# Peptides against a protein of PDB entry 3B8E: the designs that were tried, part 151

Target 1, 230 residues: chain A of PDB entry 3B8E
Amino acid sequence: PFLIFIIANIPLPLGTVTILCIDLGTDMVPAISLAYEQAESDIMKRQPRNPKTDKLVNEQLISMAYGQIGMIQALGGFFTYFVILAENGFLPIHLLGLRVNWDDRWINDVEDSYGQQWTYEQRKIVEFTCHTPFFVTIVVVQWADLVICKTRRNSVFQQGMKNKILIFGLFEETALAAFLSYCPGMGVALRMYPLKPTWWFCAFPYSLLIFVYDEVRKLIIRRRPGGWVE

## One batch from the design tools (peptide; made by RFdiffusion4, then SolubleMPNN)

Design b2_p22_3_s1 (from b2_p22_3, 21 letters changed)
Fold by OpenDDE base, seed 2:
Structure b2_p22_3_s1 (fold): chain B 230 residues (1-230), chain A 22 residues (1-22)
Amino acid sequence: as target 1 above (230 residues)
Amino acid sequence: DVYQEALELLELARKLRKEALE
């Protein structure tokens, strides 16, 4: 997120302190929970126990957990960011290169995509109103990602939710998201203004899309072993 | 509260933009 901020010269989508909260508070516990996930049932059913093969599968799952989840989280966060700014009159294309004027406190007539002028204070308010939903979106997307990353080939409906540690992790990150979103002082400390409850649902279509995509992918893998989607 | 006032103004602005686009 920070790199995109610099490269694209867009308003800051997420504060650095909030990023640290994601890394330490949101990603860590779920990542640990995946280490305790039960082995896929299809591995033992498909071939005899092979420690080398099992290790390779585990490495793939770990790679998904630390690589793919982070990427999808960022994409989900940016999706919500652009939606909020678009609703406030700033279309994505208009945001490109806008940072210099956006962050200049002496410019109080920055125009949005519809010609509406924004004061510095108004711009900062809308910017900080993006931080909280961005974070919450990451959490909501992570729900789906963590669930689907439990298995390489099996559907979540087949593997089930047997890992109590994972369930606890999902609850913990949700509680953390609620805390950071609604605890007094978070607007000043973390640049996270209070979040309207409706914004919790903004990420759900995206999470659902990722979930459906992964289930379809897994279905294809089961039907076409050794395919390019594997 | 300055924040609440700003949110109200933003909501009003959103409404006006929607009306202008119709």
Scores: peptide ipSAE 0.047, ipTM 0.671, DockQ to the pose 0.017
Fold by OpenDDE base, seed 3:
Structure b2_p22_3_s1 (fold): chain B 230 residues (1-230), chain A 22 residues (1-22)
Amino acid sequence: as target 1 above (230 residues)
Amino acid sequence: DVYQEALELLELARKLRKEALE
């Protein structure tokens, strides 16, 4: 999110410190849970790895854990960000390059996509209104991402959710999201203004899409082992 | 409380924009 903020010169979707601290806090327990996830049923059919020739860490698994998941989460957050700003008169195309004027407190006539002028204070309110939903969206997307990462080829419905640590992690990150969204003072401390309950549902279609996509991908893998999607 | 008031104003503005676009 921060990199996109700099590169695209858009209003800041979420504070950098908040991103770092919260992501580390919310991702640690789930990541540990995945390390102790029960093996897939087909793993038992595999011969033990050769310690001398086989790498202990799979580069593909690392890419999934730190690359792909992060990208999916960011996309979900940005989706919510763009929705909120669009509802407030700022279409995505209009946001490109707007940061310089957006962050200038001496410019009080920044125009939105419809020609409405926004004061600095109004702009910052809208910006900070995006922060909380952005984070909440990440958490909601993580529900799906963590579940789909439990297996490489088996359906979630086949293997189920047996890892208690994973379940704990999901509750922990959800509780943290609720705390940061509704606890007094978070708007001042973290620039995360209170979130209306309705915004929790904004990420659900995205999470569902990711879930369905992964199930379809896994179905293809099961039907065509060794395919390009594996 | 200032935030809540501002949020209400933004919601009002959104409604007005929606009406203007119809």
Scores: peptide ipSAE 0.040, ipTM 0.657, DockQ to the pose 0.018; fails the geometry check
Fold by OpenDDE base, seed 5:
Structure b2_p22_3_s1 (fold): chain B 230 residues (1-230), chain A 22 residues (1-22)
Amino acid sequence: as target 1 above (230 residues)
Amino acid sequence: DVYQEALELLELARKLRKEALE
């Protein structure tokens, strides 16, 4: 998100605090969940032929897969961001290069895609209104990520969701999202303004996409052991 | 309330945008 912000010179899609919350809140629980997850039966049987080379390759492939999932998460967040701004009169094309004027408090007549002028205060409110749903989108997508991270090869339907830590993670992330979205003072403290409940559902297609992606990936791995998608 | 103020400003902005589109 930050890289796209710099390259495209668009209004900031999410704040640094939200990024920190994502990193600490959403990434930690999966790691803990994996640590306490029972080893897959296939992992125990699948000893690398060459522990040195095969382990490295496997770790890289796993990292790549999660990198792809991260890209889908980011895409979901940006989708929500662009939808909100479009609803407020700023089409995606118009946002390109707009940051300079957007962030200038002395410019109070920035025009949207329809010629409406926006004061600095109005613009910042819209920007901060985007922060919350972006964060929530990431959290909702992380639900799918938490579920799929339990297994590397097996379907979630095969392995099940018996890990209490994973369940705790789902609640923790949801509670954090609700707190940041609706707790009084968060708009001032974290620049996260209130979120309409409907925006929670905007992330569901992307959550489903991640789930489907991972299931397909795992299916390929099961059918073609040793493939590059592992 | 900061949230209410923000919402009011957004509503005002939306209203003005609507008027501009008419």
Scores: peptide ipSAE 0.026, ipTM 0.637, DockQ to the pose 0.017
Fold by OpenDDE base, seed 1:
Structure b2_p22_3_s1 (fold): chain B 230 residues (1-230), chain A 22 residues (1-22)
Amino acid sequence: as target 1 above (230 residues)
Amino acid sequence: DVYQEALELLELARKLRKEALE
């Protein structure tokens, strides 16, 4: 998300604190889960199957899976971001390169896609309105990813402890999302404005699409081992 | 009301997780 923000020069879709919460909640817990998995895999290394090749394959598979999950999460968040901004008059194309003017406190006449002028304060309100839904979207997408990971037959049995840590991480993330979204004062302190409950449901169709896409992808991989989708 | 809705969402999340584990 931060890379796209820099490359596209769009208004910041996710606040620094929210990024830290994601990093601590969504990256640290998986990292811990990976560390525990490595420890469990090391304990389960009873039989001398070439531990280097199997470990490398697992590390590559895990890295690819987490990379894909992270990309999907980012896409979901950006989708929500663009929807909210579009509803407020800023079409995605108009957002490209707008960051400089968006963040300038002295420019109070930034025009949206419909020619409406937005003050700095109004723009920041809209920006901060995006932060909470973006975060919530990531959380909802992570639920879908959990389901997708469980449907991977070979990983389910090895993922028992990983699933507990992942479930705990998802619980913490959801609790954090609820806390950040609805706790009084968080809008001022963390620049995350309260989210209407309806916005939680906006992420579900996207999560479903991701789920369907991943299932279709898995079916294609199963039918055509060695295709470009690996 | 907002807190109650948040609790309901947490419960829904728990339910969805249980269903996913099943």
Scores: peptide ipSAE 0.000, ipTM 0.225, DockQ to the pose 0.119; fails the geometry check

Design b2_p22_3_s2 (from b2_p22_3, 21 letters changed)
Fold by OpenDDE base, seed 3:
Structure b2_p22_3_s2 (fold): chain B 230 residues (1-230), chain A 22 residues (1-22)
Amino acid sequence: as target 1 above (230 residues)
Amino acid sequence: EVYEEYKKLLEEARKKIEEALA
C-alpha cells in the first residue's frame, strides 16, 4: 500500500504504522500457525522426499504465500479505498498524481471529479476514513487466505479446522481489527477513524472469490495430479 | 459497559466526520 502511494502519488490509503500492525499483529500468529498445520490425509501415502534433490520450500509455495496472496489482499484493500473515495467524489483516475495537492495544507480548494472544492481538513478526514476500512478489508480477506493455506490439495471441508493455533490467529486478527476500528483515540494515534459496521462486509466478495478460486484449484489438482496448477 | 462506551464514542466520531465532510 505504501509503495503504491509513492508510485502512483495517490492519497495515502493506509498508514505505515497500520501496515506494521498488519505484519506484526495479524500475520505473525497465523504464519506460525501454518507451520504447525496438521498434515494432509494423503501426505503419509506418498514416498519420502529425496533430501538431495527436493527442497523443503519450493518457489511456488513462496510465491503464493508472499507474492500472489499478498497482492490479492492489497487489491481488496484498494478496492475498498477507491469505493470510499468515489463515494466522496474522487474517481480513481482523478486520484492519480493528486497527492501533492492533497497533502498541501495551504491548498484548500482541491477539486474532486465533480468540481466540488475540498479543504485540507476535509481531505484528511476522507483519507483517514479510508484507512480503517482498508485495514479491515485485509483482515477479512486474510480469513480466506489462512483457510486456503491449510492444505495444498485437499478441500477445506476435507481437512477441517483442526489447527487450534490457526483458529486463535483468526480470532486474534479479528479482535485487533475491532480494536483498531472502534477504540477511542485510534483516529488520532493511527489516523484510523471509526468504521461503520457495514464496511466489514465490503471485503466479503473478495474473500468468497479467493475461497472459490482455491477450492476450484484444489479440485483440479485432485482430478489431475501432477498438473501445472499444483 | 466498555463495549457500550466504544459504541457511543464511535457514534460521536461518526457525527464529527459527517459534519466535517458536509
Scores: peptide ipSAE 0.013, ipTM 0.311, DockQ to the pose 0.027
Fold by OpenDDE base, seed 2:
Structure b2_p22_3_s2 (fold): chain B 230 residues (1-230), chain A 22 residues (1-22)
Amino acid sequence: as target 1 above (230 residues)
Amino acid sequence: EVYEEYKKLLEEARKKIEEALA
């Protein structure tokens, strides 16, 4: 998020302290939960083991757990960011290069995509309004990501939700999101203003899409082992 | 207090946007 902020010169979608909360608070427990996930039934049944294929499977699982989750979370966060700014009159194309004027407190007539002028105070409030939903979106997307990363080939319904640590991780990250969203002082401390409950559902269609996509992918893998979709 | 100020400013911003779109 911060890298895209610098490269695209857009308003900052997520503060540095909030990023730290994601790295240390949101990602740690889920990562630990994945370490205790039961082995995929297909891997356990592959006796005798081929070390080359097992290594490849493990690398793919690790890539999904640590690489793909972060990318999908970022995409989900930016989706929510652009939705909020668009609802407030700033279309995505208009945000490119706007940071210089956006962050200048002496410019009080920054125009949105519809010609409305925004004071420094107003646009900073809109910016900080994005921080909480961005974080919440990451958590909501992470619900789906953690569930789909349990297995490479098996459906979630086949593998089941037997990992109590994973379930605990889902509740913990949700509780953290609620704390950061609604605890008094978070607006000053983390630049995260309180969030309307309806915004929790903004990421749900996105999470559902990822879930459906992954289930379809896994179905294809089961039907065509060794395909390009692995 | 910060939240109330935030809410007020958002309402004002929303009103201005609605006026600009009307």
Scores: peptide ipSAE 0.015, ipTM 0.462, DockQ to the pose 0.018
Fold by OpenDDE base, seed 5:
Structure b2_p22_3_s2 (fold): chain B 230 residues (1-230), chain A 22 residues (1-22)
Amino acid sequence: as target 1 above (230 residues)
Amino acid sequence: EVYEEYKKLLEEARKKIEEALA
């Protein structure tokens, strides 16, 4: 998100506080849950044929998978961002290069895509309105990510949801998202304004996409062991 | 108070958008 913000010069999609909340609040328990996840039955049965080569390949594959999932998460967040701004009169094309004027306190007549002028205060409200749903979108997408990351080859349907720590992590992440989104004072303190409950559902297609992507990936791995997708 | 102010501002913004689209 930050890189696109710099390159495209668009209004800031996600605040620093929200980033910190993701990194420190939402990722901690899930990471712990994955650490205590019972070793995949397949991993326990497969002795490394070559410890040096198999370890390197495995690390690369994990890195690629997380990278791809991260990209889908980012896309989900940006989708939510652009939808909100479009609903408030700022089409995506109009946002390109707008940051300079957007962030200028002395410019109170920034025009939207329809010629409506926005004061600095109004613009910042819209910007901060984007922060919360962006964060929530990431959280919702992370639900799918956490579920799929517990396995490398096995489907979630095969291994099941037996990890209580993972379930707790999902609950904590959701509770944190709800707290930051709807607790009074968060708009002033964290620049996270409350959002309509409908925005929680905006991320569901992306969660489904991640789930489908991972299941397909795992299916390919099971059918073609040793492939580059592994 | 913050929520009410936010809501008012959003309503004003929406009204302006509606006026611009009309």
Scores: peptide ipSAE 0.015, ipTM 0.456, DockQ to the pose 0.017
Fold by OpenDDE base, seed 4:
Structure b2_p22_3_s2 (fold): chain B 230 residues (1-230), chain A 22 residues (1-22)
Amino acid sequence: as target 1 above (230 residues)
Amino acid sequence: EVYEEYKKLLEEARKKIEEALA
């Protein structure tokens, strides 16, 4: 999110403090929960055919898979961001390069895509309105990410949700998202305005995409044991 | 009920930020 903010010079989609809340608050507990995940029965029983080659290939594939998931996650957040701004009159193409004028408090006539002029205060309200949905979108996408990380080969339906710590992590990040979204004062303190509850669902397609992606990947692995996709 | 609470909180937040930014 921050990289796109710099590259595209768009209004800041997610505040620094909120990013820290994601990294430290929503990712830490789930990461710990994964450390306590039960070993996959198939992984524990499988010996690598070639320890050197298979290890290197698997590490690259895992890294690529997680990278792809991260990209989908980011896209989900930006999608929500662009939708909200578009609903407020700022089409995505118009946001490119707008940051300088957007953040200048002395410019009170920034035009949207329809020629409407926005004061600095009005722009900041819209910006901060985007922060919360972006954050929530990330959290919702992380649900799928955490679930798929339970196994390397087995489907979620086969492995099940046995890790209580992981489940706790899901609730923790959701509770944090709710707290940041609806607690009075968060708009002032964290630049996160309260989120309309319907916006929680805007991230679901991306969560589903991640889920489907991983299940397909795992299906390929199961059909071709010892293949390079593993 | 949730929507009404949202509207109230949003209004309060906007007001406070507008005051702080003025």
Scores: peptide ipSAE 0.014, ipTM 0.358, DockQ to the pose 0.026

Design b2_p22_3_s3 (from b2_p22_3, 21 letters changed)
Fold by OpenDDE base, seed 4:
Structure b2_p22_3_s3 (fold): chain B 230 residues (1-230), chain A 22 residues (1-22)
Amino acid sequence: as target 1 above (230 residues)
Amino acid sequence: SVYEEALELLELARKLRQEALE
């Protein structure tokens, strides 16, 4: 998120403290859960091959999994960010390069995509309104990401939900999201304004899409072993 | 709260924009 903020020079989608909360409070337990996740049955049944090659493959798989999770999370967050800003009159294309004027408190006539002028205070309100949903979206996307990442080849339906640590991680993430979203003072302390319950559902279509995509991918892998999609 | 008031104003603005687009 921060990289996109710098590159695109858009209004800050997520505060630094909130990012820290994600790293420490959201990503930690899931990462641990994945570390203790049992290998797929087919993996467990595989005879040891070349230890060097297997280690390299494993490292690549882990790196790819975590990299993909992070990327998907960022995309989900930005999706929600753009939705909220679009609802407030700022289309995504208009946000590019807007940061400079957006953060200038002396400019009180920043125009949205429809020509409406926004004061500094109004802009900051809508910005901070984006922080909480962005965070919540990341959490919701993580639900799907964690579920799909527990398996490499097998469907989620085939593997099942056996990792209690993963379930605990999901619960912890949700609890943290609820705390940050609804606890009094979070708007001031973390610049996370209260979240309407409806925004919890904003990421669900995205999560579902990811889930379906992953299941289709896995299905292809099962039907075409050694394919490029693997 | 200030936030609630601001949110109401934003919602009002959104409605007005929507009406203007229709």
Scores: peptide ipSAE 0.022, ipTM 0.565, DockQ to the pose 0.018; fails the geometry check
Fold by OpenDDE base, seed 3:
Structure b2_p22_3_s3 (fold): chain B 230 residues (1-230), chain A 22 residues (1-22)
Amino acid sequence: as target 1 above (230 residues)
Amino acid sequence: SVYEEALELLELARKLRQEALE
């Protein structure tokens, strides 16, 4: 999120410090849970690997846990970000390069996509309105991402939810999201304004999409072992 | 709170924009 903020010069979707501190906190327990996840049945049945030629399963699992999950979460967050800003008159294309004027308190006539002028205070309210939903979206997406990353080939329904640490991690991050969204003072302290309950559902279509996509991917892997999707 | 009031104003503005687009 921070890199996109700098490169694309868009309004800040979530405070950098908040992203770093909270994401580390929310990702720690899930990451540990993945480390202690039960071995996938197909992995256990595999013949000894040639370490010189075959890519290690561990590298792939780590890549999914820290790389792929993070990217998917960011995409989910930005989805929510763009939805909120679009509802407030700022279409995604219009946001590109807008940061300079957006953050300038002396410019009180920044126009949205429909020609409406926004004062600095109004813009900041909209910006901070995005912060909480962005974070909540990350958490909601993590529900699906963590579950799908438990296995490489097996369906979630086949592997099951046996890792109690993962369940605890999901609970912890959800509780943290609720705390940050509704606890008084979070708007001032973290620039995370209170969130309406309806915004919790904003990420669900995205979570469902990635869940379905992953199940389809795994189905293809099971039917065509050694394919490019593996 | 100031935020709640601001949010209400933003929602009102959103509605007005939607009406203008119709």
Scores: peptide ipSAE 0.023, ipTM 0.598, DockQ to the pose 0.018
Fold by OpenDDE base, seed 1:
Structure b2_p22_3_s3 (fold): chain B 230 residues (1-230), chain A 22 residues (1-22)
Amino acid sequence: as target 1 above (230 residues)
Amino acid sequence: SVYEEALELLELARKLRQEALE
């Protein structure tokens, strides 16, 4: 998300605290999960370890945990971001390169896609309105990712601790999302305005799409083992 | 109410963390 913010020069979709929460809550938990998975695999390895097979498993896990899941989460968040901004008059194409003017408090006539002028305060309100839904969307997408990982793990791994850690991480981030979204003062302190309950459902169609995509991917992998899609 | 629910969820999450580490 931060890289896209820099490259596309769009208004900031996530607050700094939210980014930190993602890094600590969503990225570190999988890393810890992988560490515990290795430990559990070592405990369960009564038979001589095939280093080639174990390496392949680890590489697949790392690829899924850090590569694909991270990208899916980012895409989900940005989807919600663009939807909210579009509803407020800013089409995605108009957001490209807008950051400089968007963040300039002395420019109070930034035009949206329909010619409406936005003051700095108004722009920041809509920006901060995006922060909470973005984070919540990531959490909701992670629910789908958990199911995907569970299905994948059930097929590849018999490790219970990793699943427990993932479930815990998911619960923790959901609780954190609820706390950040609805705790008084978070809008001012963390630039995360309260989220209407209806926005929790905004990510569901996307999560479903990702689920379908993953099933299709799995189908392709099963039909063409070792393909580029893997 | 929402705040209390959030606190309960956080406490539950902590409990689940402890259980997951055992």
Scores: peptide ipSAE 0.000, ipTM 0.250, DockQ to the pose 0.551
Fold by OpenDDE base, seed 5:
Structure b2_p22_3_s3 (fold): chain B 230 residues (1-230), chain A 22 residues (1-22)
Amino acid sequence: as target 1 above (230 residues)
Amino acid sequence: SVYEEALELLELARKLRQEALE
Protein backbone atom coordinates (compact mmCIF):
# COMPACT_ATOMS: atom_id res chain seq x y z
CA PRO B 1 0.00 0.00 0.00
CA PHE B 2 2.74 2.43 0.87
CA LEU B 3 4.68 1.75 -2.29
CA ILE B 4 1.62 2.23 -4.45
CA PHE B 5 0.92 5.42 -2.57
CA ILE B 6 4.32 6.76 -3.54
CA ILE B 7 4.39 5.48 -7.11
CA ALA B 8 0.87 6.43 -8.08
CA ASN B 9 0.88 9.58 -5.97
CA ILE B 10 -2.61 8.90 -4.70
CA PRO B 11 -4.15 9.80 -1.37
CA LEU B 12 -2.85 7.61 1.43
CA PRO B 13 -4.97 4.48 1.58
CA LEU B 14 -3.73 3.14 4.90
CA GLY B 15 -1.97 4.62 7.89
CA THR B 16 1.35 3.41 9.21
CA VAL B 17 -0.05 2.48 12.59
CA THR B 18 -2.67 0.36 10.93
CA ILE B 19 0.00 -1.37 8.92
CA LEU B 20 1.84 -2.11 12.12
CA CYS B 21 -1.30 -3.55 13.61
CA ILE B 22 -1.67 -5.81 10.62
CA ASP B 23 1.89 -7.01 10.90
CA LEU B 24 1.69 -7.70 14.60
CA GLY B 25 -1.84 -8.96 14.67
CA THR B 26 -2.09 -11.02 11.53
CA ASP B 27 1.39 -12.30 10.81
CA MET B 28 2.41 -13.55 14.24
CA VAL B 29 -0.63 -15.67 14.90
CA PRO B 30 -0.27 -17.70 11.72
CA ALA B 31 3.36 -18.30 12.54
CA ILE B 32 2.46 -19.52 15.99
CA SER B 33 -0.30 -21.62 14.54
CA LEU B 34 2.16 -23.27 12.22
CA ALA B 35 4.54 -23.94 15.07
CA TYR B 36 1.90 -25.79 17.02
CA GLU B 37 0.33 -27.44 14.04
CA GLN B 38 0.78 -31.15 13.89
CA ALA B 39 3.09 -32.35 11.21
CA GLU B 40 1.31 -33.02 7.99
CA SER B 41 1.02 -36.66 7.16
CA ASP B 42 2.62 -36.08 3.80
CA ILE B 43 5.59 -34.30 5.34
CA MET B 44 6.22 -37.19 7.66
CA LYS B 45 6.08 -39.64 4.80
CA ARG B 46 8.27 -37.60 2.50
CA GLN B 47 11.80 -38.89 2.38
CA PRO B 48 14.36 -36.12 2.37
CA ARG B 49 16.47 -36.51 -0.73
CA ASN B 50 18.87 -33.70 0.01
CA PRO B 51 18.20 -31.85 3.25
CA LYS B 52 20.37 -28.93 2.28
CA THR B 53 18.93 -28.14 -1.13
CA ASP B 54 15.38 -29.31 -0.57
CA LYS B 55 14.95 -27.14 2.48
CA LEU B 56 16.07 -24.02 0.66
CA VAL B 57 13.87 -24.71 -2.32
CA ASN B 58 10.88 -25.36 -0.14
CA GLU B 59 11.36 -22.15 1.80
CA GLN B 60 11.58 -20.16 -1.39
CA LEU B 61 8.45 -21.72 -2.80
CA ILE B 62 6.54 -21.09 0.39
CA SER B 63 7.62 -17.47 0.48
CA MET B 64 6.61 -17.04 -3.12
CA ALA B 65 3.18 -18.48 -2.50
CA TYR B 66 2.58 -16.18 0.42
CA GLY B 67 3.83 -13.32 -1.66
CA GLN B 68 1.14 -14.06 -4.19
CA ILE B 69 -1.46 -14.22 -1.46
CA GLY B 70 -0.20 -10.90 -0.16
CA MET B 71 -0.73 -9.36 -3.55
CA ILE B 72 -4.30 -10.58 -3.60
CA GLN B 73 -4.78 -9.03 -0.17
CA ALA B 74 -3.43 -5.73 -1.37
CA LEU B 75 -5.71 -5.82 -4.37
CA GLY B 76 -8.65 -6.37 -2.10
CA GLY B 77 -7.69 -3.43 0.03
CA PHE B 78 -7.20 -1.14 -2.91
CA PHE B 79 -10.47 -2.23 -4.39
CA THR B 80 -12.23 -1.13 -1.25
CA TYR B 81 -10.25 2.09 -1.26
CA PHE B 82 -11.18 2.95 -4.82
CA VAL B 83 -14.82 2.07 -4.30
CA ILE B 84 -15.09 4.41 -1.34
CA LEU B 85 -13.38 7.24 -3.13
CA ALA B 86 -15.47 6.69 -6.22
CA GLU B 87 -18.62 6.84 -4.14
CA ASN B 88 -17.39 10.18 -2.86
CA GLY B 89 -16.75 11.53 -6.32
CA PHE B 90 -13.15 10.56 -6.96
CA LEU B 91 -12.73 8.07 -9.77
CA PRO B 92 -9.53 6.01 -9.80
CA ILE B 93 -8.05 7.76 -12.80
CA HIS B 94 -8.61 11.12 -11.19
CA LEU B 95 -6.70 10.06 -8.10
CA LEU B 96 -3.48 9.55 -10.00
CA GLY B 97 -1.17 12.41 -9.22
CA LEU B 98 -3.70 14.06 -6.96
CA ARG B 99 -1.75 13.59 -3.74
CA VAL B 100 0.20 16.82 -4.00
CA ASN B 101 -2.92 18.91 -4.05
CA TRP B 102 -4.76 16.52 -1.78
CA ASP B 103 -2.28 16.89 1.04
CA ASP B 104 -1.86 20.63 0.64
CA ARG B 105 -3.58 22.27 3.55
CA TRP B 106 -3.83 25.57 1.76
CA ILE B 107 -5.75 24.22 -1.20
CA ASN B 108 -9.42 24.09 -0.38
CA ASP B 109 -10.82 23.71 -3.84
CA VAL B 110 -9.57 20.37 -5.08
CA GLU B 111 -12.02 19.16 -7.65
CA ASP B 112 -13.33 15.65 -7.83
CA SER B 113 -14.20 13.79 -10.99
CA TYR B 114 -17.47 15.67 -11.23
CA GLY B 115 -16.21 19.17 -10.62
CA GLN B 116 -17.15 19.32 -6.96
CA GLN B 117 -14.64 21.25 -4.91
CA TRP B 118 -13.39 19.72 -1.70
CA THR B 119 -11.83 21.53 1.21
CA TYR B 120 -8.78 20.13 2.90
CA GLU B 121 -10.85 19.01 5.83
CA GLN B 122 -13.37 17.27 3.66
CA ARG B 123 -10.67 15.50 1.72
CA LYS B 124 -8.99 14.26 4.85
CA ILE B 125 -12.25 12.96 6.18
CA VAL B 126 -12.74 10.95 3.02
CA GLU B 127 -9.17 9.74 3.20
CA PHE B 128 -9.51 8.62 6.78
CA THR B 129 -12.80 7.00 5.93
CA CYS B 130 -10.84 4.79 3.59
CA HIS B 131 -8.32 3.68 6.20
CA THR B 132 -10.68 1.61 8.29
CA PRO B 133 -12.32 -0.38 5.53
CA PHE B 134 -8.94 -0.97 3.94
CA PHE B 135 -7.74 -2.45 7.19
CA VAL B 136 -10.87 -4.48 7.70
CA THR B 137 -10.58 -5.81 4.18
CA ILE B 138 -7.10 -7.04 4.96
CA VAL B 139 -8.31 -8.67 8.16
CA VAL B 140 -11.14 -10.47 6.43
CA VAL B 141 -8.77 -11.71 3.78
CA GLN B 142 -6.40 -12.78 6.53
CA TRP B 143 -9.09 -15.13 7.78
CA ALA B 144 -8.56 -17.16 4.68
CA ASP B 145 -4.82 -16.96 5.16
CA LEU B 146 -5.08 -18.36 8.64
CA VAL B 147 -7.14 -21.25 7.41
CA ILE B 148 -4.83 -22.11 4.55
CA CYS B 149 -1.77 -21.86 6.79
CA LYS B 150 -2.69 -25.13 8.43
CA THR B 151 -1.46 -27.17 5.51
CA ARG B 152 0.85 -26.91 2.56
CA ARG B 153 -0.50 -29.74 0.50
CA ASN B 154 -3.67 -31.03 2.07
CA SER B 155 -7.06 -29.46 1.63
CA VAL B 156 -8.58 -27.64 4.56
CA PHE B 157 -11.42 -30.09 4.40
CA GLN B 158 -9.04 -32.97 4.81
CA GLN B 159 -6.90 -31.53 7.57
CA GLY B 160 -9.65 -29.85 9.52
CA MET B 161 -9.63 -26.82 11.77
CA LYS B 162 -8.92 -28.24 15.18
CA ASN B 163 -5.99 -25.98 15.92
CA LYS B 164 -7.05 -23.84 18.85
CA ILE B 165 -4.38 -21.28 18.09
CA LEU B 166 -5.77 -20.76 14.62
CA ILE B 167 -9.23 -20.22 16.01
CA PHE B 168 -7.81 -17.81 18.53
CA GLY B 169 -6.11 -15.96 15.72
CA LEU B 170 -9.38 -15.52 13.89
CA PHE B 171 -10.98 -14.01 16.95
CA GLU B 172 -7.97 -11.88 17.74
CA GLU B 173 -7.88 -10.34 14.29
CA THR B 174 -11.60 -9.75 14.32
CA ALA B 175 -11.44 -8.18 17.75
CA LEU B 176 -8.61 -5.93 16.68
CA ALA B 177 -10.53 -4.88 13.61
CA ALA B 178 -13.61 -4.15 15.67
CA PHE B 179 -11.57 -2.19 18.19
CA LEU B 180 -9.88 -0.02 15.61
CA SER B 181 -13.08 0.46 13.66
CA TYR B 182 -15.53 1.28 16.40
CA CYS B 183 -13.67 2.33 19.52
CA PRO B 184 -14.24 5.99 20.32
CA GLY B 185 -11.26 8.16 19.64
CA MET B 186 -9.75 6.00 16.93
CA GLY B 187 -10.69 8.55 14.34
CA VAL B 188 -8.57 11.13 16.08
CA ALA B 189 -5.82 8.90 17.35
CA LEU B 190 -5.30 6.65 14.37
CA ARG B 191 -7.16 8.53 11.67
CA MET B 192 -9.50 5.61 11.26
CA TYR B 193 -13.10 6.64 11.23
CA PRO B 194 -15.81 4.15 12.14
CA LEU B 195 -16.77 1.64 9.52
CA LYS B 196 -20.26 0.83 8.41
CA PRO B 197 -20.95 -2.85 8.95
CA THR B 198 -21.72 -3.38 5.28
CA TRP B 199 -18.08 -2.80 4.40
CA TRP B 200 -17.06 -5.94 6.22
CA PHE B 201 -18.62 -7.94 3.45
CA CYS B 202 -16.76 -6.12 0.71
CA ALA B 203 -13.70 -8.27 1.36
CA PHE B 204 -15.47 -11.62 1.29
CA PRO B 205 -15.02 -12.20 -2.43
CA TYR B 206 -11.29 -11.75 -2.04
CA SER B 207 -11.21 -14.04 0.95
CA LEU B 208 -12.97 -16.63 -1.13
CA LEU B 209 -10.56 -16.00 -3.97
CA ILE B 210 -7.60 -16.72 -1.73
CA PHE B 211 -9.24 -19.85 -0.45
CA VAL B 212 -9.94 -21.10 -3.94
CA TYR B 213 -6.47 -20.15 -5.08
CA ASP B 214 -4.88 -22.09 -2.27
CA GLU B 215 -7.08 -25.12 -2.75
CA VAL B 216 -6.24 -25.20 -6.43
CA ARG B 217 -2.57 -24.80 -5.63
CA LYS B 218 -2.70 -27.64 -3.16
CA LEU B 219 -4.58 -29.79 -5.60
CA ILE B 220 -1.87 -29.24 -8.18
CA ILE B 221 0.80 -30.09 -5.62
CA ARG B 222 -0.94 -33.32 -4.71
CA ARG B 223 -1.30 -34.32 -8.32
CA ARG B 224 2.17 -33.19 -9.33
CA PRO B 225 4.56 -33.49 -6.44
CA GLY B 226 7.69 -31.42 -6.76
CA GLY B 227 6.11 -28.68 -8.79
CA TRP B 228 7.08 -25.04 -8.59
CA VAL B 229 3.80 -24.07 -6.97
CA GLU B 230 4.71 -25.66 -3.66
CA SER A 1 -18.29 13.75 18.00
CA VAL A 2 -15.61 13.81 15.36
CA TYR A 3 -17.35 10.98 13.58
CA GLU A 4 -20.66 12.75 13.51
CA GLU A 5 -19.05 15.88 12.19
CA ALA A 6 -17.25 13.90 9.57
CA LEU A 7 -20.43 12.19 8.52
CA GLU A 8 -22.19 15.50 8.27
CA LEU A 9 -19.45 16.89 6.09
CA LEU A 10 -19.53 13.85 3.86
CA GLU A 11 -23.26 14.11 3.50
CA LEU A 12 -22.95 17.75 2.65
CA ALA A 13 -20.30 16.98 0.10
CA ARG A 14 -22.47 14.32 -1.47
CA LYS A 15 -25.37 16.70 -1.62
CA LEU A 16 -23.29 19.35 -3.28
CA ARG A 17 -21.95 16.83 -5.73
CA GLN A 18 -25.43 15.74 -6.62
CA GLU A 19 -26.47 19.31 -7.16
CA ALA A 20 -23.47 19.88 -9.36
CA LEU A 21 -24.41 16.90 -11.49
CA GLU A 22 -27.95 18.17 -12.02
Scores: peptide ipSAE 0.023, ipTM 0.550, DockQ to the pose 0.016

